Peptides against a protein of PDB entry 3C66. Designs and how they scored, part 3

Target 1, 189 residues: chain A of PDB entry 3C66
Amino acid sequence: KSWANLFEKNDFFFRYKFYLEITAYTRGSDEQHLKWSGLVESKVRLLVMKLEVLAGIKIAHPFTKPFESSYCCPTEDDYEMIQDKYGSHKTETALNALKLVTDENKEEESIKDAPKAYLSTMYIGLDFNIENKKEKVDIHIPCTEFVNLCRSFNEDYGDHKVFNLALRFVKGYDLPDEVFDENEKRPSK

## One batch from the design tools (peptide; made by RFdiffusion4, then SolubleMPNN)

Design b1_p8_3_s2 (from b1_p8_3 with F6I)
Fold by OpenDDE base, seed 5:
Structure b1_p8_3_s2 (fold): chain B 189 residues (1-189), chain A 8 residues (1-8)
Amino acid sequence: as target 1 above (189 residues)
Amino acid sequence: LPDFVIEL
């Protein structure tokens, strides 16, 4: 579809009032994450197609590139905390308690050999048909179908200790800081 | 719409 090449990062995250975040989590190897996140990413277009046919959704527009991050993740509790706190500006400051892996620090001995959680996040901008204020758009069904589709692809993806997949509905003013450049102002409420 | 996370 023609939209894949049309929008710079900066315009995309200011265009919509609402976003759906799709995050693939992996607590394991980079190879495990590459396979898992690659699978999830390959299926996002199917989710978009299911969202587009809902009567209350005017537009479901995917951002073309994932956001990649990784944290030192020593414990299962840290991994649960990442999944709880990531994806919202209101809560993401809790992740400052963990060591973010960067290109600058990845070769440090304390980071190189540490257990890691890998994150790949895809964004879908949503525009709703406001005229029918009474029709609650239920996106749970297509989102559930999407998760089941990804999880059922390989038996290994049933291990929630390693592989997770979350879908988060957020407002544009509550998007994570990662989507904005340093010189960009977060959208106001 | 409320903010919600779908973990399944």
Scores: peptide ipSAE 0.042, ipTM 0.745, DockQ to the pose 0.098
Fold by OpenDDE base, seed 1:
Structure b1_p8_3_s2 (fold): chain B 189 residues (1-189), chain A 8 residues (1-8)
Amino acid sequence: as target 1 above (189 residues)
Amino acid sequence: LPDFVIEL
């Protein structure tokens, strides 16, 4: 199957049992987030290359478009909560306690000038060359190297109060709702 | 494979 057919959203989130989510977080300005997320996105191909050479990984396939969201984030505790709860269907309902920024509400006085957390999420579909479900493929090394590569680009990205980067390993049935269209059913176990 | 999160 050509790479072009895998960029159609419709099948990507149903093709794999496992996904790696790469989320760039910014509690600050839109300009700060654009620089940070753009950097992270530009490096994802290097992570894919490092994953593909692991003996336990058969395929590491990136989804080409980021998922973008932003929340009103008045406190540091809210920012920690976003990072803890985002990226899993089991926990994402906790984010309903925060105000999601939308195109419809972004100009409201209570939202326009409010502190915000911005999120950009990239997805990698994973197929493993493991016969035994008890066999573990260690992806922590390439993931840690990726985070260090992104964080080392600019000294400002060392400020964890503003800039964060998380990698989450999830199963297809536990992907966030954002990856599915309203007419799509979540994959079963 | 276990679920994991890496935050650095």
Scores: peptide ipSAE 0.043, ipTM 0.747, DockQ to the pose 0.095
Fold by OpenDDE base, seed 2:
Structure b1_p8_3_s2 (fold): chain B 189 residues (1-189), chain A 8 residues (1-8)
Amino acid sequence: as target 1 above (189 residues)
Amino acid sequence: LPDFVIEL
């Protein structure tokens, strides 16, 4: 069975207790987002390689497909809110204050020409070599190196008003609803 | 492990 067949969506988000979420944000055009998210996605394998060599990490497995979403984002404050609230089930309900762009509504006059924030999220499932629950694995270094690598690729990616990149460490029970199918139950604590 | 977000 190919490596790709080992990580069907349904098994991946139940397999690990911990996930690293990598979200590329763009407040701008779809074209700007495609370039930015495509760059970030192309570098995820390098982050995985850096995580795998950490003594405390047993497994770092990327999910192969991004999750895509977009919101009407009329203000900079709305964009900051998206970045603060997205990527956690505990906080994602705050995004209900914004208009989610869907295939059904994207052609509506109020949405079509509205400023948008685009999100592409990659997931890495993590398993740790932790015998004692007190051992901390510091992933800050490889994560910071990854962000710097992505942002340094083009000078335009230094504009935080347009392009952002967040890495979030999340527990499986706190994954966003987007990762589960309608018939799937969220993992328990 | 604590929940954390790295934004740069």
Scores: peptide ipSAE 0.042, ipTM 0.747, DockQ to the pose 0.095
Fold by OpenDDE base, seed 4:
Structure b1_p8_3_s2 (fold): chain B 189 residues (1-189), chain A 8 residues (1-8)
Amino acid sequence: as target 1 above (189 residues)
Amino acid sequence: LPDFVIEL
C-alpha cells in the first residue's frame, strides 16, 4: 500500500505489529500545550528519519494526525499517573479514575477552571527486518535524541512538572482504545 | 524488542 493509504486510520492501526507512541503531556494551559505539542509534532519527521536508518527497521511510517485528550488533573500525582497509565490498553483503564474533558463537559464549572493535563499522541508504525529472533533493534538512542531535541528547544520545556514527553513502544494488540473506531475489533496477540 | 517507555 502507498504512503497515502497509511493516512487512513483504520488501515494504519492494523498494518503493523509494533508502534512507537510519542505523547506530549502538558499540565498547564491549552496555550502551553499547543506550543509544546506543536513543537513535538514538528520534530516527529526527524525521529522517523533516524529510525529508518537503523539496520533492523524496515519501515517507520508516521500517522499524520495527533490524538488529543485532556483530563482534569488536580495533583502532580494524577499527572504522574496519567503518564504511567496512558498509551497502553493494559493500563489505560486506570485513567477512568480521572475526569476526561470532552466537548460536552468542558464548559461545566467544575471542569472549565480545573487544572488539566493535555495529551497529544503521535504514532509511528514499525516493521522490523529481523532475520534472527536473537537480533534486537535498539531504538533507545534515536528516541532519547528526539526527546532531548524537543526539550532543548525552550528552557521552559525542561520543567517536568508542566511539560513531559514519552515514547512508548507498543504492540498492536496493546494500542489505546482511542486509535480504534467503536465498531473495530482490536488486533489479537 | 523490549517493551519500554522512554520518558525524559
Scores: peptide ipSAE 0.042, ipTM 0.745, DockQ to the pose 0.097

Design b1_p8_3_s3 (from b1_p8_3 with F6L)
Fold by OpenDDE base, seed 2:
Structure b1_p8_3_s3 (fold): chain B 189 residues (1-189), chain A 8 residues (1-8)
Amino acid sequence: as target 1 above (189 residues)
Amino acid sequence: LPDFVLEL
């Protein structure tokens, strides 16, 4: 069975207790987002390699497909709110104050020409070599190196008003609803 | 492990 067949969506988000979410944000055009998210996605394998060599990490498995979403984002404050609230089930309900762009509504006049924030999220499932629950694995270094690598690729990616990149460490029970199918129950604590 | 977000 190919490596790709081992990580069907349904098993991946139940397999690990911990996930690293990598979200590329773009407040701009779809073309700008495609370039930015495509760059970030192309570098995720390098982050995985850096995580795998950490003594406290047993497994770092990337999910192979991004999750895509977009919101009407009329203000900079709305864009900051998206970055603060997205990527956690505890906080994602705050995004209901914004208009989610869907295939059904994207052609509506109020949405079509509206400023948008685009999100592409990659997931890495993490298993830790922690015998004692007190051992901290510091992933700050490889994560910072990854962000710097992505942002340094093009000078335009230094514009935080347009391009952002967040890495969120999340527990499986706090994954966004987008990762589960309608018939799937969220993992318990 | 604590929940953390890195935004850079």
Scores: peptide ipSAE 0.044, ipTM 0.740, DockQ to the pose 0.095
Fold by OpenDDE base, seed 5:
Structure b1_p8_3_s3 (fold): chain B 189 residues (1-189), chain A 8 residues (1-8)
Amino acid sequence: as target 1 above (189 residues)
Amino acid sequence: LPDFVLEL
């Protein structure tokens, strides 16, 4: 579809009032994450197609590139905390308790050999048909079908200790800081 | 719409 090349990052995250975040999590190796996140990313177009046919959805527009991050993740509790706190500006400050892995620090001994959680996040901008204020758009069905499709691809992806997949519905003013450049102002409520 | 997370 023609939209894949049309929008710079900056315009995309200001265009919509609502977004669906799709995050693939991996607590394991970079190779495990590459396989898992690559699978999830390859299926996002199918989710978009299922969202576009819902009567209450006017537009479901995917951002073309994943956002990649990784944290030092020593414990299962840290991994649960990442999954709970990530993907919302209201809660993401809790992640400051963890060491973010960067290109500058990845070779430090304390980081290099540490257990890691890897995150790949895809964004879908959503525009709704407001005219029928009475029609609740239920996105749970297509989202559930998407998760099941990804998880059922390989038996290894059934291990929730290693592989997770979350879909988060957020407002544009509550998007994570990662989507904005340093000079960009977060959308107001 | 409410903010919601689907973990499945």
Scores: peptide ipSAE 0.043, ipTM 0.738, DockQ to the pose 0.097
Fold by OpenDDE base, seed 4:
Structure b1_p8_3_s3 (fold): chain B 189 residues (1-189), chain A 8 residues (1-8)
Amino acid sequence: as target 1 above (189 residues)
Amino acid sequence: LPDFVLEL
């Protein structure tokens, strides 16, 4: 399938066995998040380029649209919990303890002025060229370089209390529910 | 393949 077909949500999240999730987190204002997530998103192409040159990677294809979510996040512990639990189907149910901000509830007095964590998640589908089961592809270097590139753009992005950036290597069967439509069946192991 | 989360 051409790159153009990877922009269809339903095809993308079933196409690969492996995904790299890139989540920009902001515990602050929507404006802070817009700047931070926009920066991260603008750099994803550079990460893709660095992944594509790895001998064990056959394909690194970005999904072009971010997934946006926000939670009421009253404490730093809640923010750490979001970062720990988000991005995996195995753990995302823990986020049900937090109030998800929706278009329906965002104007409620208890939500409108509440501290929030904002999340923007980009996905890269990965196909590996592993001839031997013993060959490990190490994506740690390009991922670390990417995080450093994003965080070094502005000194404010060094504040881990406000701005975070996580890269998660996830199998297709462990993708968050957000990537599937209500009628879609999650990939099996 | 590393099953990892990288947070920096």
Scores: peptide ipSAE 0.045, ipTM 0.740, DockQ to the pose 0.098
Fold by OpenDDE base, seed 1:
Structure b1_p8_3_s3 (fold): chain B 189 residues (1-189), chain A 8 residues (1-8)
Amino acid sequence: as target 1 above (189 residues)
Amino acid sequence: LPDFVLEL
């Protein structure tokens, strides 16, 4: 199957049992987030290349479009909560305590000038060449090297109060709701 | 494979 047919959203989030989520977080301006997320996105191909050469990985396939969201984030505790709860269906309901920024509400006085956390999430579908479910493939090294590569690009990205980067290993049945259309059923175990 | 999160 050509790479082009894998970019159709419809099958990507059903095709793999495992996904790596790469989320760039910014508590600041939209301009700060565009620079940070754009940098992270530009480096994802290098992470894919490092994952593909691991003996336990058969396929590492990136989804080409980021998922974008933003929340009203008045406190540092709210920003920590977003980073803890985002990226898993089991925990994402906790984000309902925060105001999601939408195209419909972004111009409201209570939202327009409020502190915001911006999120850009990239997905990599993973297929493993492991016969035994007890065999562990260690992806921490390439993931840590990726984070260090992104953070080292500019000294400002060392400010964890503003810029964060998380990599989450997730099963297909535990993907966030954002990846599925309203008519799509979440994968079962 | 275990679920893991890396935040750095």
Scores: peptide ipSAE 0.044, ipTM 0.740, DockQ to the pose 0.095

Design b1_p8_4_s1 (from b1_p8_4, 4 letters changed)
Fold by OpenDDE base, seed 1:
Structure b1_p8_4_s1 (fold): chain B 189 residues (1-189), chain A 8 residues (1-8)
Amino acid sequence: as target 1 above (189 residues)
Amino acid sequence: SELIYNSA
């Protein structure tokens, strides 16, 4: 199997027990989001490198494609709700209270000019060393360094009203529905 | 899930 095949979706979201989700949020224009998410995505490889050198991590494998979504986001409270509820199967149903922007509805008058929150999510599959399974690997340091790296690139990215970044540690059975095809069954515990 | 970092 070519090295390229390792990045195919095929079994990526079934291969690992644990995942790190990296989500770039933008409440603003699509242009703002493109720049912000592009920056975050460009730095993911550096985070992977920092994770790989941790003694408790056997493998840190990035999924190569981001997951993209956008919601009508009329208020700051809605934006906070998105950031709180997104990224976990347990909580993502709360997002149904917001209007998801789709190719089918994006030209509707009520959606086209509405304030929007854009989301781009990258996934890293994690395999931990068996000998260290009992020890919680502290990944906070690499994650914090990653956030600082992204936020420090441009002073505009310090505006939390517009630009946000979240890193979430998620078990395979609690991954968002977006990572699975309709014919795929969610991993069990 | 465990939120490791949230900028909010």
Scores: peptide ipSAE 0.254, ipTM 0.883, DockQ to the pose 0.921
Fold by OpenDDE base, seed 4:
Structure b1_p8_4_s1 (fold): chain B 189 residues (1-189), chain A 8 residues (1-8)
Amino acid sequence: as target 1 above (189 residues)
Amino acid sequence: SELIYNSA
């Protein structure tokens, strides 16, 4: 079975205790974001391959669909805040200070032409070889390589004012609300 | 959560 067919959304975010969250950020045009996020998404499989060969990782399974969101982002500080707070249930409430762009409000005059930050988030479910709970698997190396790969693809992607990429190690109970349906209960600790 | 990499 292809990875695409193995995971239903509802099962995927309950299946693993740990997830690697990959978020492509763009403060710019929708077109810029489509290019950037598309590139990042296209490289996720390479990251998975690098994770799979780590001795401490038993399973690295990507969720095949990105999660998309966008916020009105008037300032660079707002953009930094988004990058700081997004991706964790513990901190994502801070994003309520910003206007989330929705299908319902996107045509509003105050939103339509406003500066925006676009987010595309991919998830990798992780299962570790827990034989020695003490052995912390260092995933920093493959993650850094992944970032370098994405950033080096085009010189424009070196502009951190526009394009950003974050990788976050997240526990299942701390996944963002977006991954759960309204009727789903978050995984417990 | 642990931030592994942030380009910001």
Scores: peptide ipSAE 0.263, ipTM 0.887, DockQ to the pose 0.910
Fold by OpenDDE base, seed 5:
Structure b1_p8_4_s1 (fold): chain B 189 residues (1-189), chain A 8 residues (1-8)
Amino acid sequence: as target 1 above (189 residues)
Amino acid sequence: SELIYNSA
């Protein structure tokens, strides 16, 4: 069965205790981001395959749709802040200092002409083998390989001022608010 | 949350 058909959004973010977040960042044009995020997204399946073969991982299920967001990002410091704070409920409130670009406000002159950071985030739900609780599953290896694969595709993607990629291991109760509907209650610890 | 990899 195709993973794409198995998970409704509402079930996916409550189904697992742990998630891997893969975020492609672009500080530049929408066109640049489309190319970069598209590349990253195209490789996520390979990462899943590498995760699934780890002895400590029982299940690695990707959520098939990316989460898209963009912020007005006037400075490099703002861009670094986004990368530092995004992807965790504990820290995401810091993003409130930036203007979120929405369909409602994107045509405002102050937003339309502003430098922007674009974010595309993919989620992988993880289930670990309990019997190996004593063995720390090192997911850094496949994650590093994934990053290298994405970054090596084009020389332009080596420019960290424009293109960035982050992988974050997150507990279900610490997922960003974006994954939940307004009527959904965040999972408890 | 644990950052596994960041471009930084």
Scores: peptide ipSAE 0.265, ipTM 0.885, DockQ to the pose 0.880
Fold by OpenDDE base, seed 3:
Structure b1_p8_4_s1 (fold): chain B 189 residues (1-189), chain A 8 residues (1-8)
Amino acid sequence: as target 1 above (189 residues)
Amino acid sequence: SELIYNSA
């Protein structure tokens, strides 16, 4: 029974043509990120509920596990670059210019005390109603409401130099590499 | 990809 549940999870990033990525960014401490990302993650269910009631959306299915990463981020420009380039296979290679923090390197002196950007990403698989192709589903409204909800929770989250939140609409073939196992082939166009 | 919202 545990294997069947594992296989059902394994197909999530192949099941849908479209995904919504929700990324919480923090340039600061691990503690700051834990609080911020935890808040964002706790509100994702509300976004799903708002998406599901849209006439053009057949299903909005959240993936339960967040994806976590962190980079050495010495400048504000680096932080902006991370936010610009992350979340798409087409652009994520630009992040190779930054030092990815790993369990293997986190204790190195040059990394341990360096300014860092932390990322936590949630995914929602989307299926659209074909019959309503003429009606453009505007997901901007529920997404904006979601961001406002997260940002309004604490005044500290108004500091865009530290805390950021991005929502990206991505096609399945353009998902970041992080969502696929080493043995999995990326969906074709 | 299409950016729907960014805090920046």
Scores: peptide ipSAE 0.261, ipTM 0.886, DockQ to the pose 0.914

Design b1_p8_4_s2 (from b1_p8_4 with V5Y T7S)
Fold by OpenDDE base, seed 1:
Structure b1_p8_4_s2 (fold): chain B 189 residues (1-189), chain A 8 residues (1-8)
Amino acid sequence: as target 1 above (189 residues)
Amino acid sequence: STLIYNSS
């Protein structure tokens, strides 16, 4: 297989026990989100490089395509809820309380002009070189540096009411439903 | 457990 095939969806979300989710959030305009998410996405390779040099990390493999979603988000509380609940299969059902924007409904009057939260999520598959399953690798430093790098690029990105960035460490069996096709079964614990 | 690194 060519090197390019490594970045196909294929079995990416089944290949690793652990994943790092990088989600850029924007409660604002589509234009604001495009700029913010584009910046975050452009820096992911730097995070990968920092992860790869950590002792105990064997592989940090980025999935090349972002996952995109948007919700009607009328309140700040809704925006906080999204940030709290998104990115985990255990909690993502709470998002059903919000209206998901789709191609089918985006032109509806109640949705078209409504305040929205935009989400762009990148995934990194992680393989650890640890002797014991109880051993943990501290990825706090590279993750914090990544957040700081993105937030410091433009002063506007310091506004947490509009722009947010979260990194979530999840197990394969707790990945959001969005990463699986209808015919795919979620990895077991 | 899930670890979350937030920009806050």
Scores: peptide ipSAE 0.044, ipTM 0.759, DockQ to the pose 0.692
Fold by OpenDDE base, seed 4:
Structure b1_p8_4_s2 (fold): chain B 189 residues (1-189), chain A 8 residues (1-8)
Amino acid sequence: as target 1 above (189 residues)
Amino acid sequence: STLIYNSS
């Protein structure tokens, strides 16, 4: 069974206690982001494979559809803020200070030609082989390798002012609102 | 706790 047919959205984001969020950021053109995010997305399977072989990981299942968003991003500080605050329900409200680009507003003159940050986020559901709550699984190595793999693909992707890639480990109750339907209640702690 | 892995 293909990954694309592995999980339904509603089931996926309630199925696991833990998730790995993979977000490709681009402060530049839509074309730049399409290339960058496309590359990152194409490599996610490699990360999954590396995670699956870790002794502490029982399951690493990708949600194969990316979540897309973009913000007006006039400054580098705004770009850093986006990268800091995005991906967690606890912090994502800080993004309200920025103008979210939507299909409804994208043609407005103030938005159309404004500098933008583009975000594409992939999710991996995680189940751990942890016998004791004190035990921790280190996923730093495979995550770092993944980032390096993506960034090394093209020299342009070494420019952190334009291209960024973050992997965020989050609990299900702290998933961004974007993964839930309006009428869905997020998981509790 | 949230862990973030980034090359930046």
Scores: peptide ipSAE 0.042, ipTM 0.750, DockQ to the pose 0.704
Fold by OpenDDE base, seed 3:
Structure b1_p8_4_s2 (fold): chain B 189 residues (1-189), chain A 8 residues (1-8)
Amino acid sequence: as target 1 above (189 residues)
Amino acid sequence: STLIYNSS
């Protein structure tokens, strides 16, 4: 019984042609990020509900766990770069210019006290109704409402220098490497 | 094409 549930989870990133990525960014403390990402994650179910009722969307299926990463982020330009490049296999290699914080290196003097950007990413798999292919499904409204909901929760979250939130629509073959195991092959175009 | 909805 436990194995069947594990297998259903293992193919999530192969099941859909399209995904919505929800990333909470924090350039600040771990504590700040915990609060911000926790808030965003707590609201994802509301976004799913809004997506499911759209006529062009057959399925909006959330993945249950966030993906976490952090980078040394000494400048505001670096922070903007992270937000621009993260979330796509095509562009994520640009992040190699930054130092990824890991359990192995987090205690190094050059990393421990360095400014950091924290990332938490949630994924929603999307299946669209074929009959509505002629009509572009507009997910802009639900996505914007979601961002506004999260940002308005606390006045501190109005500081874009610290807190950011992005929703990215991607194809399955362009998902970040983080979603695949080492033994898994990325979906082809 | 990738669509991005940013908080900015």
Scores: peptide ipSAE 0.043, ipTM 0.760, DockQ to the pose 0.708
Fold by OpenDDE base, seed 5:
Structure b1_p8_4_s2 (fold): chain B 189 residues (1-189), chain A 8 residues (1-8)
Amino acid sequence: as target 1 above (189 residues)
Amino acid sequence: STLIYNSS
């Protein structure tokens, strides 16, 4: 099936047992985030290519649209918490301790001028070759290369206080709530 | 287990 057909069915987040989440984090301005996330997004296709050539990976299909969110992020500890807790249904409830920025609340005085963490997340659905399942497929190398590629593009992106990039391997039943519509039921284990 | 790859 072509990638185009995958997007038409709106079943991307039910199609695979495993997903790779690529999240660009920025604690700073929206302009900083736009540049950083744009760079990361522009390189995702290279990561897909590297994943597809691994013997244990049958398919690596990217979801073409990023998921975007932002939180009021007063402290560095909050920023670390976001990076730790985001991307998993098991842990994402911890984010409720922070104020999610929305179109409805962004003009509130307490939010408008507050420090913010911006998130842009890309998803890759993964299908593994069962026949070669002697061992768990190691995707560490291509993932590390991807991170290094993005981080090395500009010296500013080496500042972990501002810019971060995480790749998270998750099961379909542990995907964040953001990927499902209100009427969709989360996949079962 | 969830594997997270971050720039170390």
Scores: peptide ipSAE 0.042, ipTM 0.751, DockQ to the pose 0.642

